# Peptides against a protein of PDB entry 3J47: the designs that were tried, part 9

Target 1, 121 residues: chain A of PDB entry 3J47
Amino acid sequence: IRLTNQLKSLKGLQSKLKDVVEYLDKVINKELPINHTILGKLQDVFNLLPNLGTPDDDEIDVENHDRINISNNLQKALTVKTNDELMVIYISNLVRSIIAFDDLIENKIQNKKIQEQRVKD
Target 2, 69 residues: chain B of PDB entry 3J47
Amino acid sequence: YEEKEESNLAATKSMVKIAEQYSKRIEEEKELTEEELKTRYVGRQDPKKHLSETADETLENNIVSVLTA

## One batch from the design tools (peptide; aimed at target 1 D19 L42 D44 V45)

Design b1_p11_3_s2 (made by RFdiffusion4, then SolubleMPNN; from b1_p11_3, 4 letters changed)
Fold by OpenDDE base, seed 4:
Structure b1_p11_3_s2 (fold): chain B 121 residues (1-121), chain C 69 residues (1-69), chain A 11 residues (1-11)
Amino acid sequence: as target 1 above (121 residues)
Amino acid sequence: as target 2 above (69 residues)
Amino acid sequence: EKLLDLLSEKF
């Protein structure tokens, strides 16, 4: 359920971005008037986007690196962090699976012992 | 869309919390594994069952965390 | 090792 909602939100964002690009293309082609309100909101969104284009400002605080998908160099460090987080989750799932498997093995051994006892009786 | 965005933001915040809880969950899983090992020696099913149940709960929580990530 | 023994007993 949660993943589906995230995917739907991401798809919605992608669709909106596509609509904005199409709108901008129409404005450039003089097919539609420039909507200053939409442009202002878009500019605000772009200003909130981690700067893809200035690799030299090393001062952009590593803390904003938790949002994976928006900016390339920041994305690389974010991708590393996300990969590390996913790796930890993967390892945890693996460990849990191993424990569950161990329990299943023990349950089967116990069941076999019970059957062997029943055959001896 | 907005409701899902809010859910995703909550999920992302939950992921940070999950990373912290992950360390705790790994420890809980280890404790269960030790109880299972002890149960193999003692021959009592109950501690082993509890370990299995906690391991399963830990797995479920990790899966939810992955799905939230 | 014990897990392997348990696995072996399951078969």
Scores: peptide ipSAE 0.439, ipTM 0.855, DockQ to the pose 0.009; fails the geometry check
OpenDDE base, seeds 1, 2, 3, 5: peptide ipSAE 0.434, 0.425, 0.425, 0.421; ipTM 0.848, 0.849, 0.848, 0.844; seeds 1, 2, 3, 5 fail the geometry check

Design b1_p11_3_s3 (made by RFdiffusion4, then SolubleMPNN; from b1_p11_3, 5 letters changed)
Fold by OpenDDE base, seed 3:
Structure b1_p11_3_s3 (fold): chain B 121 residues (1-121), chain C 69 residues (1-69), chain A 11 residues (1-11)
Amino acid sequence: as target 1 above (121 residues)
Amino acid sequence: as target 2 above (69 residues)
Amino acid sequence: SLLRDLLSEKF
């Protein structure tokens, strides 16, 4: 359920980004008026979104570049943190799996010994 | 989307808590393994079973933690 | 050792 929700969230974000691109394209083509409120919200979303995107080399003003770089660095840091957390969880699961496997083996050995004893009796 | 964002934020906070608890869980797992080892020496099946069950629970919790991450 | 015993029992 949680992974599904995360995946759904990621898909939602992807869809939203696509919608934004489509909206921007329509605005550029003068098909739709520039909605400043939507643009502002989008900018806020972009500022909150870690700039994982292709550094479009385009002339984004120096101030936006610094903010974008900070956002990118923050996103990268968040990604690293997430990876570290996932790694810890993975290792933990592995350890638990090993212990469970050891117990399973022991149980199997015991069951076999019991069966052998029953055959001898 | 907002609900999902809130859920993701909550999940992230939960991950931090999980990381803190992770060390404790690892230690608990080790203790269980030691108990199992002791049980092997004592020849009592009950402690081994308990260790196995606890290991399984620990694994399940880790899986849930990974899924939350 | 238990793993070894299990393996030995499989053979």
Scores: peptide ipSAE 0.399, ipTM 0.836, DockQ to the pose 0.008
OpenDDE base, seeds 1, 2, 4, 5: peptide ipSAE 0.414, 0.411, 0.429, 0.398; ipTM 0.833, 0.836, 0.844, 0.828; seeds 1, 2, 4, 5 fail the geometry check

Design b1_p11_3_s4 (made by RFdiffusion4, then SolubleMPNN; from b1_p11_3, 5 letters changed)
Fold by OpenDDE base, seed 4:
Structure b1_p11_3_s4 (fold): chain B 121 residues (1-121), chain C 69 residues (1-69), chain A 11 residues (1-11)
Amino acid sequence: as target 1 above (121 residues)
Amino acid sequence: as target 2 above (69 residues)
Amino acid sequence: DLLKDLLSEKF
């Protein structure tokens, strides 16, 4: 359910981004007048988008930058963070699998002992 | 879309909480594994079963967390 | 040890 919602949100964002690109192309082609309100909102979105292009402004607080990092460096940092999170989840799943295997092994050992006792009896 | 964005934001906040919970779950899983090791020596099935169940719950929660990330 | 016991039990 949660993954489906995230995927749907991402698809919605992708669709909206596509609509914006199509709108911008129409404006460039002079097919539609520039809607200043849409452009202003888009500019606000772009300004809220982590600065992809300026690596040099070192001053943006590293902690917020780990979340806000420039769509490429942030995508890289977010990718690293996502990879770290995925790695943690993967390790947890491995550990659980190992525990489950250990339990299975013990259950099998017990079953064998029960069978050996039944054969002796 | 907005509801899903809110759900994604909540999921991201939940991922941070999940990372903390994951660390705690790993610790709980280790405790379970130690109890299983002890149970193997003591021959008492009950602690080992409880460890296995807790490990399974920890795995399930981690899988759900991954699916929510 | 348990893995060894399990392997032994598989046989």
Scores: peptide ipSAE 0.459, ipTM 0.848, DockQ to the pose 0.008; fails the geometry check
OpenDDE base, seeds 1, 2, 3, 5: peptide ipSAE 0.448, 0.439, 0.433, 0.431; ipTM 0.838, 0.843, 0.840, 0.832; seeds 1, 2, 3, 5 fail the geometry check

Design b1_p11_4 (made by RFdiffusion4)
Pose (drawn by RFdiffusion4):
Structure b1_p11_4 (pose): chain A 91 residues (1-28, 36-48, 72-121), chain B 63 residues (1-40, 47-69), chain P 11 residues (1-11)
Amino acid sequence: IRLTNQLKSLKGLQSKLKDVVEYLDKVIHTILGKLQDVFNLNNLQKALTVKTNDELMVIYISNLVRSIIAFDDLIENKIQNKKIQEQRVKD
Amino acid sequence: YEEKEESNLAATKSMVKIAEQYSKRIEEEKELTEEELKTRPKKHLSETADETLENNIVSVLTA
Amino acid sequence: YEKFLDNLKEN
């Protein structure tokens, strides 16, 4: 789902670029200003990425913890299944 | 495009706030362990732990 | 496109 959403965003840019190229050919306004703003707003992320790296580490750790908890419950379920099997054999 | 951006936007606003959500997910995780212990309720605890993990995964995907 | 670019700014 996230991927489909991202693709939709990129599609808009692609189409927008084509339109802009055609527009410039024809010319040979507000949209252009808006684009420029967007441009000014990955490069910048480079410095910002430094911080993001730290945060990514924290969210990795949290995921690990959750995986451990899930494994715990999984073990309990396995044990219950084994007990059920034993009971069936006895019967 | 908008629908997709809305979902992304929410992922962003969650990333700004994740310090509090992390502490609440930490607690939730512990709660699920407690429920399991009682069972040894157990199901409820397990569900809570899964939810906490899912929230962490969502936070990583957004990042 | 104007809305799309405004959204990009918001993002």

Design b1_p11_4_s1 (made by RFdiffusion4, then SolubleMPNN; from b1_p11_4, 4 letters changed)
Fold by OpenDDE base, seed 2:
Structure b1_p11_4_s1 (fold): chain B 121 residues (1-121), chain C 69 residues (1-69), chain A 11 residues (1-11)
Amino acid sequence: as target 1 above (121 residues)
Amino acid sequence: as target 2 above (69 residues)
Amino acid sequence: YEKFLDSLIKL
C-alpha cells in the first residue's frame, strides 16, 4: 500500500513534468500563449527544488542529514542517507533470517531426536 | 497525490523513529538468541520457539520499516 | 519448514 502510494505520487509528478515540457515546446513554437500563472508556479517549484546544477554552496548544514529532503546536493546527501537506511534494513533482515534458520535447525534436530526415540521404543 | 505525499512524509519521520527502534530490535533479537541458547541447555522446546517468533517479528518490523522508507 | 522459508523470502 505505502509503496503503491509513493509510486502513484511519482507517476503524477512525471505526468505533470511531461505536460510542462509539452507546454514549453508549444510556447517556443508560438502555438500557445504563455500562461504566466502556470510558469510562475513552476518557477516557484523549481526554486524549491534543490539546486541540481550548482555545486558551489557546500555549506548546507549537516544537521538536516537525517531528513529525507529531496535536494540535489541535499538529494545526494539524502541518497547517501537512504542508502545507509537501506543497508541497515538489509543487515537487520539478514540477522533475523539467520536467527530464524538457527531456530529451524534446532527444531529439526529435536524432531529427529524424538523420532529416533520413538523407533527405539 | 497530496494524501500520498503526506503519507510519505509521515513515513520518513517514522524512518528516524525506526532507526532508533532498530537498535532496540537488535537487542531484542540478541535476547531471543540467548533464550534459544538457554533452551538448548534446558532441553525445552517452548523458549526456543518464542525466540524464533520474536526474531521473525523483529525481521518483519525491519522489512516493513525498509519498505516504508 | 519450506513454508517458513518462503515466508522469509516474501518478506
Scores: peptide ipSAE 0.535, ipTM 0.860, DockQ to the pose 0.019
OpenDDE base, seeds 1, 3, 4, 5: peptide ipSAE 0.521, 0.522, 0.516, 0.532; ipTM 0.853, 0.852, 0.856, 0.857; seeds 4, 5 fail the geometry check

Design b1_p11_4_s2 (made by RFdiffusion4, then SolubleMPNN; from b1_p11_4, 4 letters changed)
Fold by OpenDDE base, seed 2:
Structure b1_p11_4_s2 (fold): chain B 121 residues (1-121), chain C 69 residues (1-69), chain A 11 residues (1-11)
Amino acid sequence: as target 1 above (121 residues)
Amino acid sequence: as target 2 above (69 residues)
Amino acid sequence: YEKFLDSLLKL
């Protein structure tokens, strides 16, 4: 459910971006008048997007590292954070699987011992 | 879309909490392993089963946390 | 036991 909602949001964003590109192409081709209100809102969205292209402001304070803020320098930092979180989850899952497997082996050994005792009686 | 975005934001906040809980879950998993070790010495099947169940629950919670991330 | 292993793999 949660992943489906994330995918749906991402697909919605992708569709909206595609519509914007198509609109911009039509404006460039003089097929449609520029909707200044849509462009203003889009510009505001781009300004709120972390700067993907300007490497210069390294001083995004380390304190926001823990929040998944999709910004490009921030998105890189967020990608690193997401990778670290995924790695921790992966290791945790591995450890739990190992423990569960160890318990299964022990249960199997016990069951075998019980069967061997029953055959001797 | 907005409802899903809000859900994703809530999920992200939950991930930070999950990281804290992860350390606690690792400790709980270790406790289960110790109980399994104790159960091996005592020869009682029940404590080992409980350890295994808690390890599985801990694993499931971690997986759900990752999937939520 | 195999079902349990399968459950672990599904997770």
Scores: peptide ipSAE 0.534, ipTM 0.859, DockQ to the pose 0.018
OpenDDE base, seeds 1, 3, 4, 5: peptide ipSAE 0.529, 0.520, 0.526, 0.528; ipTM 0.854, 0.851, 0.859, 0.855; seed 5 fails the geometry check

Design b1_p11_4_s3 (made by RFdiffusion4, then SolubleMPNN; from b1_p11_4, 4 letters changed)
Fold by OpenDDE base, seed 5:
Structure b1_p11_4_s3 (fold): chain B 121 residues (1-121), chain C 69 residues (1-69), chain A 11 residues (1-11)
Amino acid sequence: as target 1 above (121 residues)
Amino acid sequence: as target 2 above (69 residues)
Amino acid sequence: YEKFLDSLINL
């Protein structure tokens, strides 16, 4: 469910970005007037998006590394963090699976011992 | 879309908490494994069953965390 | 073992 919701949100964002690009192309071609409301929202989105386009590498404020926000340069650092988190989760699942498997083996051994005792009695 | 975004944000905050809880859960799993070892010696089935159930619950919580990531 | 693995996958 959660992954489906994330995917739906991402698809919605992608569709909206496509609509904005199409709108901007029409404005450049003078087919439509500049919609200030759409541009304002786009500006707000760009302001909320960490600077994707300016290569000024310098002020990567180290503190914001934690938040999976969609911006590309931050997204690279966030992708690394996400990969690390996924790795931890994967290892956790493996460990739990191993524990559960060990318990299953022990249960089987106990069941065999109980059966052997019942056959002797 | 907004409800899903809000759910994803809540999920992300939960993931940070899950990372902290994960370390605690690993310790709880170790304690349970020690109880299993003790149960092997005592021959009592009940403590091992409880350990297995707790390990399963912990696994489920990790899977939910992965799905949230 | 297979049934247990299946149970783990179904969780």
Scores: peptide ipSAE 0.535, ipTM 0.854, DockQ to the pose 0.017
OpenDDE base, seeds 1, 2, 3, 4: peptide ipSAE 0.462, 0.533, 0.388, 0.509; ipTM 0.842, 0.859, 0.835, 0.853; seeds 1, 3 fail the geometry check

Design b1_p11_4_s4 (made by RFdiffusion4, then SolubleMPNN; from b1_p11_4, 5 letters changed)
Fold by OpenDDE base, seed 4:
Structure b1_p11_4_s4 (fold): chain B 121 residues (1-121), chain C 69 residues (1-69), chain A 11 residues (1-11)
Amino acid sequence: as target 1 above (121 residues)
Amino acid sequence: as target 2 above (69 residues)
Amino acid sequence: YEKFLESLIKL
């Protein structure tokens, strides 16, 4: 359920971004008037996006490193962090799977012993 | 869409918390494995069952964390 | 084993 919601949200965002690009292209081509309200909202969204284009401002405090894929250098550090988080999750899943497998093996051994006892009785 | 985005944001925040809890969950999983090892020697099913249950809970939490990542 | 793996995937 959660993954489906995330995927749906991402698809919705992608569709909206596509619609914005198409709208901007039409405005550039003078096919549609400039809607200032849409542009203002888009500008607000871009301002909330980590600055992709200015690598030189030293004030990229480490705190913004926790957020999404967009900025290349920040994205590289974020990608490393995301990879580390995913790696931890992967290792945890692996460990849990190993433990669960160990329990299954033991349950099978016990079941086999119970069956061997029942055959002797 | 917005409700799912809010749910995803909450899930992402929860994932950071889950990463912290993950270290603790790994430790809990290790404790369970030790109890299984002990149960294998002692022949008592109960500690082993508890270990299996906690391992299953840890795995579920990890899967939920992966799904929220 | 496969049923167990399926159970793990379902969790």
Scores: peptide ipSAE 0.545, ipTM 0.862, DockQ to the pose 0.020
OpenDDE base, seeds 1, 2, 3, 5: peptide ipSAE 0.534, 0.536, 0.521, 0.527; ipTM 0.856, 0.859, 0.851, 0.853; seed 1 fails the geometry check

Design b1_p11_5 (made by RFdiffusion4)
Pose (drawn by RFdiffusion4):
Structure b1_p11_5 (pose): chain A 91 residues (1-28, 36-48, 72-121), chain B 63 residues (1-40, 47-69), chain P 11 residues (1-11)
Amino acid sequence: IRLTNQLKSLKGLQSKLKDVVEYLDKVIHTILGKLQDVFNLNNLQKALTVKTNDELMVIYISNLVRSIIAFDDLIENKIQNKKIQEQRVKD
Amino acid sequence: YEEKEESNLAATKSMVKIAEQYSKRIEEEKELTEEELKTRPKKHLSETADETLENNIVSVLTA
Amino acid sequence: SVNVKDVPEVK
């Protein structure tokens, strides 16, 4: 789902660029200003990425912890299944 | 495009706030362990732990 | 004429 959403966003840019190229050919406004703003707003992320890296690490650790908890419950489920099997054999 | 951006936007606003959500997910994780222990309720605890993991996964995907 | 699609504004 996230991927489809991203693709939709990129699609808009691609079509927008084509339109802009055609527009410029014909010319040979507000949208252009807006685009410029967007441009000014990855390169910048480079410095900002430094911080993001730290936060990514924290969210990786949290994911690991959750995996451990899931494993625990999984072990309990396995044990229950084994007990059920034993009961059936006895019967 | 908008629908997709909406989903992404929520992911961003969650990333700004994740310090509090992390502490609440930490607690939730612990709660699920407690429930399991009682069972040894167990199911409820397990569900809580899974929810906490899922929230972490979503935080990582948004990043 | 060519109508170019609008772009989200930067705040």

Design b1_p11_5_s1 (made by RFdiffusion4, then SolubleMPNN; from b1_p11_5 with S1E N3K)
Fold by OpenDDE base, seed 4:
Structure b1_p11_5_s1 (fold): chain B 121 residues (1-121), chain C 69 residues (1-69), chain A 11 residues (1-11)
Amino acid sequence: as target 1 above (121 residues)
Amino acid sequence: as target 2 above (69 residues)
Amino acid sequence: EVKVKDVPEVK
């Protein structure tokens, strides 16, 4: 249930992001007027996003180097965290698979014993 | 969308707790597997089944928690 | 064929 809800939320976010991209493309193409309220909200979203992008090389002020380093450090930290989480999931799945396999072996052994008893009767 | 966002937010807030619980749940799962192994040796079928089911449930909860996190 | 009983359903 929770996984399904998360997947649906991610799909919803993906759809919204697609709609934003399509809107931005239409604005760039002068097909639609710029909605300042939408742009303000997008700017707020982008400001809340960890700067995952290298800022374009053109305004390398010394302050940007520190921000890039902070961004890279944050990205690295997020990557490490993600790797740790994925490792945890992997180990959990592996252990679950081992348990399921052990159960299967035990069931096979039991079935074999039952069959051997039936052959002796 | 809103109900799921709320569920995701609750899940994300629980993430720190889940990381702690994850370590604990892995240990619980390991204990369950050890008890199953012991029960295999003793030949008591019912405790093994219960242990396996509990281990699977613990794993499922871990996976859901990590994926939710 | 040995029917495997009690395979936990991997949900």
Scores: peptide ipSAE 0.445, ipTM 0.853, DockQ to the pose 0.011
OpenDDE base, seeds 1, 2, 3, 5: peptide ipSAE 0.403, 0.401, 0.425, 0.368; ipTM 0.835, 0.834, 0.826, 0.832

Design b1_p11_5_s2 (made by RFdiffusion4, then SolubleMPNN; from b1_p11_5, 4 letters changed)
Fold by OpenDDE base, seed 4:
Structure b1_p11_5_s2 (fold): chain B 121 residues (1-121), chain C 69 residues (1-69), chain A 11 residues (1-11)
Amino acid sequence: as target 1 above (121 residues)
Amino acid sequence: as target 2 above (69 residues)
Amino acid sequence: EVKVQPVPEVK
C-alpha cells in the first residue's frame, strides 16, 4: 500500500512537471501568453528546490562561489544520505534472502525426514 | 494525488523515526535469525517458522520505510 | 512440498 501510493505520487509529480515543461515550451514558442500566476508559482518551486544546478558560469560574482559551494555541499550531503538509504535497503534485502534461504533449507530437511520415514514404514 | 501527497508527507515525517526504527528492526531481525538457529537444533518446527515469518515482516516494514524515506 | 511463501502482494 504505502509503496504503491508513493509510486503514484511520484508519477503524478512527473506528469505535472511534464505539463509545466510543455507549457514553458508553448510560451517560448509564443503560442500562449505568459501567465504571471503560473510563472510566480514556478519561481516559488524553483526557489524551494535545492539549487542542484551549477549556476551558469557567466555571472562571476563572489556570492556565486559561496552559493555553488553550498549547493555542492548540499548535493554531496543528499548523495551521502541516498547512499546510506540504499545501503540500508541492500542490507535488508540480504537479510530477507538469508532468512528465506534458511527456511528453504529447513523445509528441505523436513521433506527429507518425511521421505526417510515413509521408506522405513 | 492529495491522499498520496498526505501519505508521502506522513512518510517523510516518519523518515527520522524510520532511521531509528531501522536500527532497531535490524537488531530484531538478527534476534529472529538467532532464535531460528536455536530452534533448528531443538527440532521444534513451529517456533522457527514463526520467527522466520516475523523476520520477513520486519524486513518488509523496513524496506517500505526506507523506500518511503 | 517446499511451501515457498508467496511474497505478500503489496496492496
Scores: peptide ipSAE 0.449, ipTM 0.848, DockQ to the pose 0.014
OpenDDE base, seeds 1, 2, 3, 5: peptide ipSAE 0.345, 0.446, 0.368, 0.375; ipTM 0.824, 0.848, 0.810, 0.821; seeds 1, 5 fail the geometry check

Design b1_p11_5_s3 (made by RFdiffusion4, then SolubleMPNN; from b1_p11_5, 4 letters changed)
Fold by OpenDDE base, seed 2:
Structure b1_p11_5_s3 (fold): chain B 121 residues (1-121), chain C 69 residues (1-69), chain A 11 residues (1-11)
Amino acid sequence: as target 1 above (121 residues)
Amino acid sequence: as target 2 above (69 residues)
Amino acid sequence: EVKVEDVPEVL
């Protein structure tokens, strides 16, 4: 249930992002007028996103460089955290698979003992 | 979508607590595996099954906890 | 009757 909810949220975000890209392409092609309200909300979202962009070589004032470094450090920290969490999930699934395999071996041993007893009777 | 974002935020706050619980759950899982090994020698089916079910539940709780991260 | 103990569903 929780995983399905996260996947549904991620798919919803992906669909919205695709709609935004299609809208921007239509605006660039002069097929649609710029909706200032959608563009303003999109700019707000982009300003809240940690700057994932390649450092464009242009004169970004030194005060913004420290905030960009904090944002890049935050993104790196989030990526490291996500990687650590994925590693924990992987190890947990592996351990669960080992336990399930151990139970299957025990069930097989018990079934063999029951068959040997039936042949002796 | 909003209710799910709120659920994700609550899950993220729980994640720090989950890291501590994860270390404890790994220790509980190891204790379970040792009891399964002991129960293998004693020949009682019921304790081994209960151990396996408890290990599975512990792992499921870990996976759900990490997926809520 | 071979009791196939249900392999716990690896979700």
Scores: peptide ipSAE 0.501, ipTM 0.852, DockQ to the pose 0.011
OpenDDE base, seeds 1, 3, 4, 5: peptide ipSAE 0.414, 0.444, 0.542, 0.492; ipTM 0.836, 0.824, 0.860, 0.846; seeds 3, 4 fail the geometry check

Design b1_p11_5_s4 (made by RFdiffusion4, then SolubleMPNN; from b1_p11_5, 3 letters changed)
Fold by OpenDDE base, seed 4:
Formats: sequence, structure tokens, C-alpha cells
Structure b1_p11_5_s4 (fold): chain B 121 residues (1-121), chain C 69 residues (1-69), chain A 11 residues (1-11)
Amino acid sequence: as target 1 above (121 residues)
Amino acid sequence: as target 2 above (69 residues)
Amino acid sequence: DVVVQDVPEVK
């Protein structure tokens, strides 16, 4: 349920971002008049985006800096974080697979014992 | 979208707690696997099965937590 | 044929 909600939120954000790009392309091509209200909201969004290019504003909370770092360094840090998360998922899946395999072996041993008992009776 | 954004924000706030819980759950999973190995030698089917099921549940919770982070 | 009883469902 939570994963499905996050995926749907991400898909919604992606769709909105696509609509913004399509709008900007139409404005550049002079197909649509410049909507100052949309541009103001976009500017507000860009101002709320951590300054991905200039190291000069020391005031951005270190906790957001590690999560939302500069598009390339963030992409690298997010890639590292994603790799760490994927490694954790991988280890968890391996352990789960080992447990499932142990259970399968035990079930086979039990079934063999039951068959051997039935042949002796 | 808003309900999911709120859910994502709650998930994000829980990420730090999830990382701590994940470390704990990995240790719990390891303990369960060790106990399963012990139960295999005792020849008691039911305790081993219960331990395996508990380890699987712990793994599932870890996977869901990491996928939510 | 060893029927595996109780394969833990990988949910």
C-alpha cells in the first residue's frame, strides 16, 4: 500500500513536470502567451529547490543537503544511497532465499521419511 | 496526490527510524536463522517452521521498509 | 515425487 502510494505520487510529479516542460516549449515557440502566474509559481519552485549550482549559501540545513544535494552531486549521493538501499534489499532477499531453501530441504527430508514409513507398513 | 504526498512525507520522516529498525531487524533475522538451525537438530518440525516463518516476516518488513525509504 | 509441503510464501 505505501509503496503504491509513493509510486503514484512520483508518477503524478512526473506528469506535472512533463506538462510544465510542454508549456515552456509552447511559450518558447510563441504558440502560447507567457502566463506570468505559472512562471511565478515555477520560479517559487526553483527557489525552493536547493541551489544545485552555487555553494555560497551556508544556511541550507545539512539534513536537506545530504538528501537533496546539487543535481550532479545529489544524483551521485542519491545513487550512493540508492546503491546502499539496493544492497540492503539484495542481502535481505538472499537471506530470505536461504531460509526458503532450508525449509524446502527440510520438507523434502520429511516427505522422504513419510514415504519410507509407508513402504515399511 | 495530496494524500499520497502526505503519505510520502510521513514515510520520509520515518526513514531515519526505518534505518535504525532495519539494523535491528537484520539482527533479529540472523537470530531467527540460528534458532532454526538449532531446531533442525532437535528434530521438532513445528518450532523450526515457526522460526522460518518469523524470519520471513522480518525479511518482508525489512524489504517494505527499504522500499518505503 | 516429494511434494514440498509449506513452501514459505515469498510475499
Scores: peptide ipSAE 0.456, ipTM 0.846, DockQ to the pose 0.010
OpenDDE base, seeds 1, 2, 3, 5: peptide ipSAE 0.436, 0.450, 0.446, 0.440; ipTM 0.840, 0.845, 0.837, 0.840; seeds 3, 5 fail the geometry check

Design b1_p11_6 (made by RFdiffusion4)
Pose (drawn by RFdiffusion4):
Structure b1_p11_6 (pose): chain A 91 residues (1-28, 36-48, 72-121), chain B 63 residues (1-40, 47-69), chain P 11 residues (1-11)
Amino acid sequence: IRLTNQLKSLKGLQSKLKDVVEYLDKVIHTILGKLQDVFNLNNLQKALTVKTNDELMVIYISNLVRSIIAFDDLIENKIQNKKIQEQRVKD
Amino acid sequence: YEEKEESNLAATKSMVKIAEQYSKRIEEEKELTEEELKTRPKKHLSETADETLENNIVSVLTA
Amino acid sequence: SLLTELLSDKF
């Protein structure tokens, strides 16, 4: 789902660029200003990425913890299944 | 495009706030362990732990 | 966002 959403966003840019190229050919305004602003707003992320890296590490650790908890419950489920099997054999 | 941005936007506003959500997910994780211990309720605890993991995965995907 | 506004505007 996230991927489909990202693709939709990139699609708009692609189409928007084509339109802009055609528009410039024809010319040979507000949209252009807006685009410039967007441009000014990956490169900048480079410095900002330094911080993101730290936060990514924290969310990785959290994921690991959750995986451990899931494994715990999984073990209990396995034990229950084994007990059920044993009871069936006895019967 | 908008629908997809909306989802992304929520992911971003969660990333700004995740410090508090992290502490609440930490607690929730502990709660699920407690429930399992009682069972040894157990199911409820397990569900809570899963939810916490899921929230962490969502946070990582957004990042 | 500006990008939303940009992409919603039609040529």

Design b1_p11_6_s1 (made by RFdiffusion4, then SolubleMPNN; from b1_p11_6, 3 letters changed)
Fold by OpenDDE base, seed 1:
Structure b1_p11_6_s1 (fold): chain B 121 residues (1-121), chain C 69 residues (1-69), chain A 11 residues (1-11)
Amino acid sequence: as target 1 above (121 residues)
Amino acid sequence: as target 2 above (69 residues)
Amino acid sequence: SLLSDLLSEKF
């Protein structure tokens, strides 16, 4: 569910960006006037989005490293954080799987011992 | 979209909490393994079963955490 | 040791 919601949000953003590009192309071609209201809202959205441009090394606030990649340059730092989180989750799953396997082994050993005892009786 | 964004933010916060809990869960898992070892010596099936169940729950929680991340 | 025992039982 959460991943699906994240994917849906990303798809929605992608669709909106496509609409903006199409609008900009029409403006460049002088087919439509610039809708200032839509542009203002888009500009606000862009201002809230981490800068997608050239990551100047200097603006990588260390605090933003922990957030999931929304914007390309900040996205690298965010990607690293996401990668670390995924790694932790992966290791956790492995550990749980190992424990579950150990328990399965122990159960099998016990079952075998019980069967051997029954054969001796 | 807004609901999804809120869900993603909540998920991210949850992931941070999960990372903290993960360390604790690993320790709990170790304790469970020690209890299984002890139970194996005592020959009581009940403590071993409980340890197995706790390990499974820990695994399930990690899987859910991975799926939510 | 438990794993070893399991392996021994499997064979």
Scores: peptide ipSAE 0.428, ipTM 0.837, DockQ to the pose 0.008
OpenDDE base, seeds 2, 3, 4, 5: peptide ipSAE 0.430, 0.430, 0.430, 0.414; ipTM 0.836, 0.835, 0.831, 0.826; seeds 2, 3, 4, 5 fail the geometry check

